# Peptides against a protein of PDB entry 3V4L, part 181

Target 1, 386 residues: chain A of PDB entry 3V4L
Amino acid sequence: GQPLAKDKVALLIGNMSYWEHPKLKAPLVDVYELTNLLRQLDFKVVSLLDLTEYEMCNAVDEFLLLLDKGVYGLLYYAGHGYENFGNSFMVPVDAPNPYRSENCLCVQNILKLMQEKETGLNVFLLDMCRKRNDYDDTIPILDALKVTANIVFGYATCQGAEAFEIQHSGLANGIFMKFLKDRLLEDKKITVLLDEVAEDMGKCHLTKGRQALEIRSSLSEKRALTDPVQGAPCSAEALVRNLQWAKAHELPESMCLKFQCGVHIQLGFAAEFSNVMIIYTSIVHKPPEIIMCDAYVTDFPLDLDIDPKHANKGTPEETGSYLVSKDLPKHCLYTRLSSLQKLKEHLIFTVCLSYQYSGLEDTVEEKQEVNVGKPLIAKLDMHRGL

## One batch from the design tools (peptide; made by RFdiffusion4, then SolubleMPNN)

Design b2_p19_8_s3 (from b2_p19_8, 9 letters changed)
Fold by OpenDDE base, seed 4:
Structure b2_p19_8_s3 (fold): chain B 386 residues (1-386), chain A 19 residues (1-19)
Amino acid sequence: as target 1 above (386 residues)
Amino acid sequence: MTPLRIDTEEELEKVLALA
């Protein structure tokens, strides 16, 4: 019969905003597009941008809590990386220059932990460079992997080569995601699907002799990303997994704020990623005696590192939100919270209404404090112990 | 990832037309 997944879980990490390394652009688009495709494949997707070493470790730990016997696990990473002695290292955004294995996450260690969960399928999609890091002389002693015959690696490039992103005007995919996205929904064995992606990438004259997809697999069964999830969650563990995922993707409810001057504001929330939320404010009612009014959000928790210069923008794009801008209401002020993983406490902030009466020169301000709890990934308390 | 600069519209069109 067709293989069944007990469940399907994906962790997608896109690192771009490196502190000590060249900034990337493609991981933003790649993580977003892959998230949407994997959701169409009934994956529970956690999508995270710009993680530190500590945040990446916690994201992997939370991902491993979603894994269990017969669950399909997919890890996607887009960012800087290297390969030493056949071990793949994902580079966090806070990694020093030069980075070493102690500053990075080893993919083969994650695979070991996935095998301990008795997963039905382990897929790694690694959109990173595979050059040797000559500043890292460590030979990682990895524990022996189990013979599970359910492992697939899709490397965006061959050993010792670079993975490329297209830096053109606007947002573009990395080369790997550009070809992967066109086939990802096909009902094919995952190794056959990736082989077809490799053939399509091989037609690209730009990457010819620079980047080629490498497939490394030990997959004894005809498993596909399209494999149906086994029906209603019949185990306590499956229920817990569903609740944990739902908790990590719960947005705050939209609020209607009423000010003493008679102005009504709608406060809304949208998810761009599991750790990135857009707050938007709109004036839904204004008394005729008020000639101008704006609703600003301010007084955010310091943990979120929100620059006020990038808050309260007239467009989503001015906040750096290019992907979800079409799904957002128009004529708002927009603020992008890009680091929800850093939130230790409830998201409390101030809505400040600035307004002017007809025939008064001075602006008046009214303020309301808003507590929206822990939005999205902040509910997982990834910063436990800091 | 490494930035791949496409310096020409013609190279970009070739990359886009192959999709």
Scores: peptide ipSAE 0.196, ipTM 0.767, DockQ to the pose 0.409
Fold by OpenDDE base, seed 1:
Structure b2_p19_8_s3 (fold): chain B 386 residues (1-386), chain A 19 residues (1-19)
Amino acid sequence: as target 1 above (386 residues)
Amino acid sequence: MTPLRIDTEEELEKVLALA
């Protein structure tokens, strides 16, 4: 019979806005497109951009809490990285220059922890460079992995090589994601699917002799990303996992704010990623005596590091949101919250209505405080250190 | 990842045509 997954869970990390390293572009698009594909495959997807070392550790810990016996786990990483002695290191955005293993997440350590969960399948898709880091002389003594015949690594490049992104004027995929996305929905054993992606990448003249997909697998069973999830959650653990994932993806409800002047504002929320939310405001009712009115959002929690110069834009694109802009209402003011993982408290902010009456030169302001609780990933309390 | 410089429109078209 076709194998069944007890559940399917994916963590996607895209690091691009490095502090001390060259900025990337592809991880934004790659994480977004892969999220949409994995959702079509009934994966519970957590998608995170621009994580610090601490935030990456916490995201991995939360991902591991979603894993259990017979669950399919997929980790995707797009960013800077290196490989020393067959160990793959994902580089956080706050990593120093030069970075070392102590500043990075070792994928083989994550694999060890995934094996302790008795997962049905472990897939790693590593869209990073595999060059040696000569500034890291650390030989990691990794504990011996268990012999589980359920591991698949898809490396975007071969050992000692680079993984490339296309730097054009537009948003483009990395080379790996460009070919992976076209096959990801195919009902094939994951190693066969990745082998076909490798053949397609091998036809790319730009990366020929510079980048080649490498597959490392112990997978003895015919497991596919298309494998159906087992029916209704029969275990308490499966119910908890479903609830945890649902909490991490719960948007605030859209609300209608009513001001004393009789202006009504629609406040709405959209998820770009699990840690990236767009707030949008629109005037849905204006009394005729009010000639102009604008609804600004302000007074965000300091933990979010919201620059007011990038808030309240007339287009999603002016906030840096290029992916979800088609699904957003038009004629709003838009604010992008790109660091929801940093939120320790409830998201409380002010909606400020600025308006002018016909025949009065003075602008009037009314303010309402809005509490939307913890949106999206902020519900996981990733900042609760032990 | 490393930025792939595409120095020519022809290289870009080849990349886009593989989409």
Scores: peptide ipSAE 0.250, ipTM 0.789, DockQ to the pose 0.390
Fold by OpenDDE base, seed 3:
Structure b2_p19_8_s3 (fold): chain B 386 residues (1-386), chain A 19 residues (1-19)
Amino acid sequence: as target 1 above (386 residues)
Amino acid sequence: MTPLRIDTEEELEKVLALA
């Protein structure tokens, strides 16, 4: 029969905004597009941008809690990385220069932990450089991996090679994701699918001799990303997993705020990623005696590090949100919260209404505090230990 | 590591459309 997955879970990490290293661009689009494709494949996807070492460790721990016997686990990483002694290291955004293994996440350690969960399939898609880090002489003592015959690595590059992003004036995919996205929905054994992606990269004159996909696999079975999830969650464990994932993806409900002046504001929320949310405000009712009014958001928790200069923009794009702008209501003020993983408390903020009456020159302000609880990934309390 | 920026997406798309 066709293989069945007990469930399908993916963790996607895109690191771009490095503190001590060159900034990247491709991971933004790559994580977003891959998230949408994996959701069409019935994956439970956690998508995270710009994680510190501590945040990456917690994201991996939460991902491992979603894994169980016969579950398909997929880890995608786009960012800086290196390979020493056949071990792949993902570089967090806060990694020092030079970085070492102690500042990075070892993919083979994650694989070991996935094997302890008795997963049905382990897929690693690593869109990072595979150059040796000469500043790290640490030989990792890794325990011997179990012979599970269910492991697939897709490396965006050959061993010792660089991964490339396309220089565009706008947003563009990395080279690996550009070819992967065109085939990812195909009902094929995952190794066959990746071989076809490798062939497509090899035919393209821009990538030929510059970047080649490397596939490492122990996969003995015909498993595909298209494999159906085994029916309704019949086990208590499957219910817990579904609830845990749902907790990390719950948006605040849209609110209608009523001010004393009679202005009504619609407050709405949209997810760009599991740790990135857009707040938007619109005036839905204005008394005729009020000639002008604007509703802006302010007084955010300090943990979110929100620059007021980037808040309350007339377009989503002015906030740095380019991917979800088509799905957002028009004629709002927009604010992008890009670091929801840092939120220790409830998301409490102020909606300030600034307005002017007909025949009065003075601007009046009314304020209303809003508590939306913990949105999206902030429900996992990734920072409880700090 | 400087990410080696390759050619524009438009050039890559033109190439992929011609292949």
Scores: peptide ipSAE 0.009, ipTM 0.517, DockQ to the pose 0.172
Fold by OpenDDE base, seed 2:
Structure b2_p19_8_s3 (fold): chain B 386 residues (1-386), chain A 19 residues (1-19)
Amino acid sequence: as target 1 above (386 residues)
Amino acid sequence: MTPLRIDTEEELEKVLALA
C-alpha cells in the first residue's frame, strides 16, 4: 500500500539580515514559496525569518515537540552556512565574524534528536554554502546516530562549494529553490524527486561547474512528500501537536474601531510568515465635515524594534512586504512586524487618528489602545528561559 | 549563500531556457 504519514511537519528558516555578515535576499522568497508548496502537501509549516542563535535553538526545540513516531519531519534552511568534517552548520543572524560551531546550529545534532522521536521520514534541505570554515578547528564529537533508513539530505551544493542566490533589481529565488519548486509537488520518492532537481540544475549554464545538488540518503522505503496524512488524530500527542501548531498560526481577528469624531477604522492582520505579520488600517467611514483623515499605528512593544519610518506605509512593498501584497486590501496604511518571535508580552499598540475639520487649520488627534494578545509564533513563548 | 550577479531577468531566462 502507499506509505502513510502519521503527520507532516516542516520547519523553514530563512536568514538574510545578518549583523556581521553579507545580507542575503533569496531566503525571503525561498521560504515563502516553499511554505506555500508544503501547505499544498498537507504539511504543518512553521516559517521563520532572521533568527538569532537563541531563537533558532528554540525554533528547533518547538519543531522537535511536533515530531513523533511515524511523523514526517522536514527542515529547510536558507542562509549562510559552512561544513566542517561532514557536519553542516547553520549560521544565525547574530553570529560573530568570524563565527564558530559554538555560535551555530549543527544539523547532525538536530538529526540525532529527530531520530529519538522515531520519525517516519527525516528530510533536510540545506540551501547554504558547504565551504570549510578555517576559523573553526573544532572537531565535533557527534554521538553515534541510530541506524535509521529514513534520512534524506538535499544539499543545494557539493561539499566545499558555494550555494548561490541571484541578485538582480527584483526578488529572486536561490538557485536550489528555483529548480526545487517546479518538482516539489510531484508524487515521487523524495530521492527521485531530488535527483530530477539535480538534473535540471545541472543543465543550468549559470551553475555549471559552480554549484551542483548533492543527495545523501539512507531512505530504503518509497516515501514521498505527497504521502497522505493519516486522517483522525490517533493519539493524545497528535491532538496536542495539532493544537500547538494551530496556536502558532492564529491571526488576530479584524476589528472596527470607532472614534468620537465619527470616523470608523478597519484594523486587519495578515501573516507573511509565522514570525512576520502585516497590520493594515483603512478608513471605512468619514463624516463629510472631516476633510483630511489618517490612521496611524504606533507605540508598539519595544521588543519588536519597530522603526516608525518603516511603519504606516501607503503600500505593502514600502514596508518590505513584496509577496503577500496581492492578497492584502488596497488603499490602506501598512505596517510590517517582522520579529514576532521577540514578543514577550501581549501585542498592545495605539491606533492614532489624525484629522482636520473643514475651515479649521489645526489637526485634531484621537487615540485608542488595541490589545490583540499574542499573534502567530508569539504564542509559543520562544523566550521561555531568558 | 553567495550572491551571483545577474544583470537582467532576461539574461537569467536565456540561461534557464537553454537548460
Scores: peptide ipSAE 0.200, ipTM 0.763, DockQ to the pose 0.425

Design b2_p19_8_s4 (from b2_p19_8, 11 letters changed)
Fold by OpenDDE base, seed 3:
Structure b2_p19_8_s4 (fold): chain B 386 residues (1-386), chain A 19 residues (1-19)
Amino acid sequence: as target 1 above (386 residues)
Amino acid sequence: MTPLYIDTEEQLAAVLAQA
């Protein structure tokens, strides 16, 4: 019979906004496109952008809590990285220059922990460079891996080589994701699927002789990303996993705010990623005596590090939200919260209505505080311990 | 990842033909 997954869980990390390293662009689009594809494959997807070392560790810990016997685990990483002595290191956005193994996450350590969960399949898709870091002479003492015969690595590049991203107007994909996305939904053994992606990448003239996909597998069974999830969650552990994932993906409900002047504001929320949310405001009712009015969001928690200059934009694109703009209502003011993993408390902010009466030159302001609880990934309290 | 710049129309056409 076709193999069944007990469940399917994916953690996708895209690091692009490095502090001490060159900024990237592709991880944004690559994580988004892969998230949508894996959702079509019935994966529970956690998608995270621009994580610090501590935040990456916590994201991995939360991912490991979603893993159990027979669960399919997929880890995707897009960002800076290196490989020393066959160990792959993912570089956090706060990593120093030069970085060392102590500042980075070792993929083989994550694999060890996944093996302890008795997972049904472990897939690593590593869209990073595999050059040696000459500033890190540390030989990782890794504990011996178990022989589980269920491991697949898809490296975007071969050992000692670079993984490239296309940086051109309106094109921001990694070379690996550009070809992976066209095959990912195919009902094929994951190693066969990746081999077809490798052949497709091999036809790319831009990266010919510079980047090649490498597949490393011990997978002894015919397992595919298309493998169906085992029916109704009968175990307490499956219910807990479903609740934990749902908790991390719950948006605030849309609100209708009523101001004393008689203006009504619609406040809405949209998820771009598990740690990125768009807030939008629209005027839904205005008294005729009010000639102009705008509804601004302000007074966000300091942990979110929101620059007011980037808030309350007339388009989603002006906030840096290019991916979800088609699904957003028009004629709003838009604010992008890109660091929800930093939120220690409830998301409390102010809606400020600025308006003008007919025949009065002075603007009037009314303010209303809004508490929307912990949105999306902020419900996991990934900052617990700082 | 490393940025790959497209400096030629031929490279752009090749990328677009594979998109």
Scores: peptide ipSAE 0.324, ipTM 0.832, DockQ to the pose 0.399
Fold by OpenDDE base, seed 4:
Structure b2_p19_8_s4 (fold): chain B 386 residues (1-386), chain A 19 residues (1-19)
Amino acid sequence: as target 1 above (386 residues)
Amino acid sequence: MTPLYIDTEEQLAAVLAQA
């Protein structure tokens, strides 16, 4: 019979805004596109941008809590990385220069932990460079892996080679994601699907002789990303997993704020990623005696690293929100919160209404504090242990 | 990943032809 997944869970990490390393662009689009495709495949997707070492460890731990017997686990990583002695290391955004294994996440250690969960399938899609790091002489002593015969690695490049991103018209895509996205929805054994992606990449003249897909697998069964999820949650653990995922993806409800001057503001929220939210404000009612009014958001928690210069923009694109701009209401002020994983407390901020009456030169301000609780990934308390 | 700069029209055409 066709294999069934007990559930499907994916963790997607895109690191771009490195502190001590060259900045990337492709992980933004690649994580977003892959998230949308995996959602069509009934995956529970956690999508995270620009994680520190600590935040990456916590994201992996929360991902492992969603894994159980017969669950399909997919880890995607786009960023800087290296490979030493057949061990793959994902580089966090706060990694020093040079980085070492102690500053990075070992993929094979994550695989070991996934095998302890008795998963139905383990897929690793690694869109990173596989050059040796000559500054790291650490030989990882990996414990003997269990013989589970349910493991697939898709490496965006060969051992010792680089994975490339193409920048065009301000957007960038990884070469791997460009070809993977065209086949990802096909009902094929995952190793066959990746082999077809390898053939498609091999036709690319830009990367010919520079980048090639490598497939490493131990997969004894015909398992596909299209394999149906088992319909009834048969266990308490499946219910807990569904609730935990839903909790991590719950947006604040839209609010209607009423000011003393008679102005009404709609405050809305949109998710770009599991750790990236857009706040938007719109004037929904204005008394005729008020000639101008704007609703600014301010006084955010310091842990979110919000630059006021990038807040309250007239377009989503001016905030860096190019991907979700089509789904947002028009004629708002937009603010992008890109680091929700850093939020330790409730998201409390101020809505400031600035307005002017007809025939008065002075601008008047009214303020309301808003508490929206813990949005999206902030509900997981990824800072458990500080 | 490493940025691959497209320095030639031929490279750009090759990328666009596969889009």
Scores: peptide ipSAE 0.255, ipTM 0.789, DockQ to the pose 0.365
Fold by OpenDDE base, seed 1:
Structure b2_p19_8_s4 (fold): chain B 386 residues (1-386), chain A 19 residues (1-19)
Amino acid sequence: as target 1 above (386 residues)
Amino acid sequence: MTPLYIDTEEQLAAVLAQA
């Protein structure tokens, strides 16, 4: 019979905005495109951008809580990375220069923890460089892996090589994701699918002799990403997984704010990623005596590190949101919250209405405080370890 | 990842032909 997954869970991490390392662009698009494809494959996807070491550890821990016997686990990482002695290290955005293994997440340690969950399939898609880090001579003492025969590594590049991203106007994909996305929905054994992706990448003249996909697998069964999820959640653990995933993707409800001047504001929310939300405001009613009015959002929690210069933009694109802009209402002011994983408290902020009456030169302001609770990933309390 | 800069029309054409 066709293999069944008990459930399907994916963690996607895209690190771009490094503090001490070259900034990347592709992880934004790659995580977004892969999220949409994996959702079509009935994966529960957590998508996270620009994580610190601590935040990456917590994201992995929360991902491991979603894993159980017969669950398909997929970890995708796009960012900086290195490989020492066959151990793959994902580099957090706060990693020092030079970074060491102590500043990075070891993929083989994550694999060990996934094996303890008795998963049905473990897929690692590593869109990072595999060059040796000459500043780190540490050999990780890894415990022996269990023989689970359910592991697949798709490395964007071969050992000792670089993984590339395309940086051109409107083209910001990793080379690996560019070819992976075209085949990801195919009903094929995951190792066969990745082998076809490797052949497609091998035809790319830009990266020929510079990047080649490497597949490392112990997968003995014909398992595919298309394998159906086993029916209704019959276990308490399956209900917990569904609830935890739902919490991590629950947006605040849109609300209508009424000001004393008679202006009505629609406040709306959109998810770009599990840790990235767009707030948008629109004037839905304006008295005729008010000639001009704008609704600004301000007074965000300091933990979110929101620069007011990047808030309240006339387009989503001006906030750095290029992906979900087509699905957003037009004629709003837009603010992008890109670090929801840092939010320890409820998201409380101020909506400030600035307006002018006909025949008065002075602008008037009214303010309302809004509490939207913990949006998206902030509901998982990824900070519980402090 | 490492940035791959596309500095030539030939490189751009190669990227677009495989898109």
Scores: peptide ipSAE 0.328, ipTM 0.833, DockQ to the pose 0.416
Fold by OpenDDE base, seed 2:
Structure b2_p19_8_s4 (fold): chain B 386 residues (1-386), chain A 19 residues (1-19)
Amino acid sequence: as target 1 above (386 residues)
Amino acid sequence: MTPLYIDTEEQLAAVLAQA
């Protein structure tokens, strides 16, 4: 019969806003596009941008809690990275310059932990460079991996080479994601699918002789990303997993705020990623005696590091949101919260209405505090331990 | 990843032809 997945879970990490290293652009688009494709494949996707070492460790731990016997696990990483002695290291955004193995996440350690979960399939898609780090002389003594015959690595590049991103017109894609996205939905054994992606990448004149996809697999079974999820969750663990994922992806409900002047504001929320949310405000009712009014959001928790200069923009694009802008209401003010993983408390903020009456020169302000609880990934309390 | 700059019309045409 066709193989069945007990469930399908993916962790996607895109690191771009490095503190001490060159900034990237592709991880934003690549994580977004891959998220949408994996959702069409019935994956439970956690998508995270710009994680510190601590946040990456916690994201991996939470991902491992979603894994169980016969579950398909997929880890995607887009960012800086290196390979020493066949060990792949993902570089967090807060990594020092130079970084070492102690500042980075070893993919083979994650694989070991995934094997302990008795997963049905382990897929690693690593969109990072595989050059040796000359500043890291450590040879990680890894425990021997179990022989599970269910591991697939798709490396965006070959050993000792770079993985590239294309920057064009403000959008960027990784070379790997550019070709992967066209085939990802195909009902093929994952190693066959990746081999076809490798052939397509091999035709790319820009990266010819500079980047080549490497497939490393122990996969002995015909497993595909299209493999159906086994029906109704029969286990308590499957119910817990479904609830945990659902909690981490729950948006605040849209709110209608009524001010004393008779202005009504719609406050809405949209998810760009598991740790990135857009808040939007719109005037839905205005008394005729009010000639001008605007609704601003302010007084965010300090843990979110929200610069007021980047809040309350007239377009989603001005916030850095280029991907979900088509799905957002028009004629709003937009604010992008890009670090929801940092939120320790409830998301409490102020909606400030500034307005003017006909025939009065002075502006009037009214304020309402809003508590939306813990949105999206903030429900997982990824900061438990600091 | 490493940024790949498109500095030539030929490179741009190659990217667009494969898009």
Scores: peptide ipSAE 0.326, ipTM 0.838, DockQ to the pose 0.377

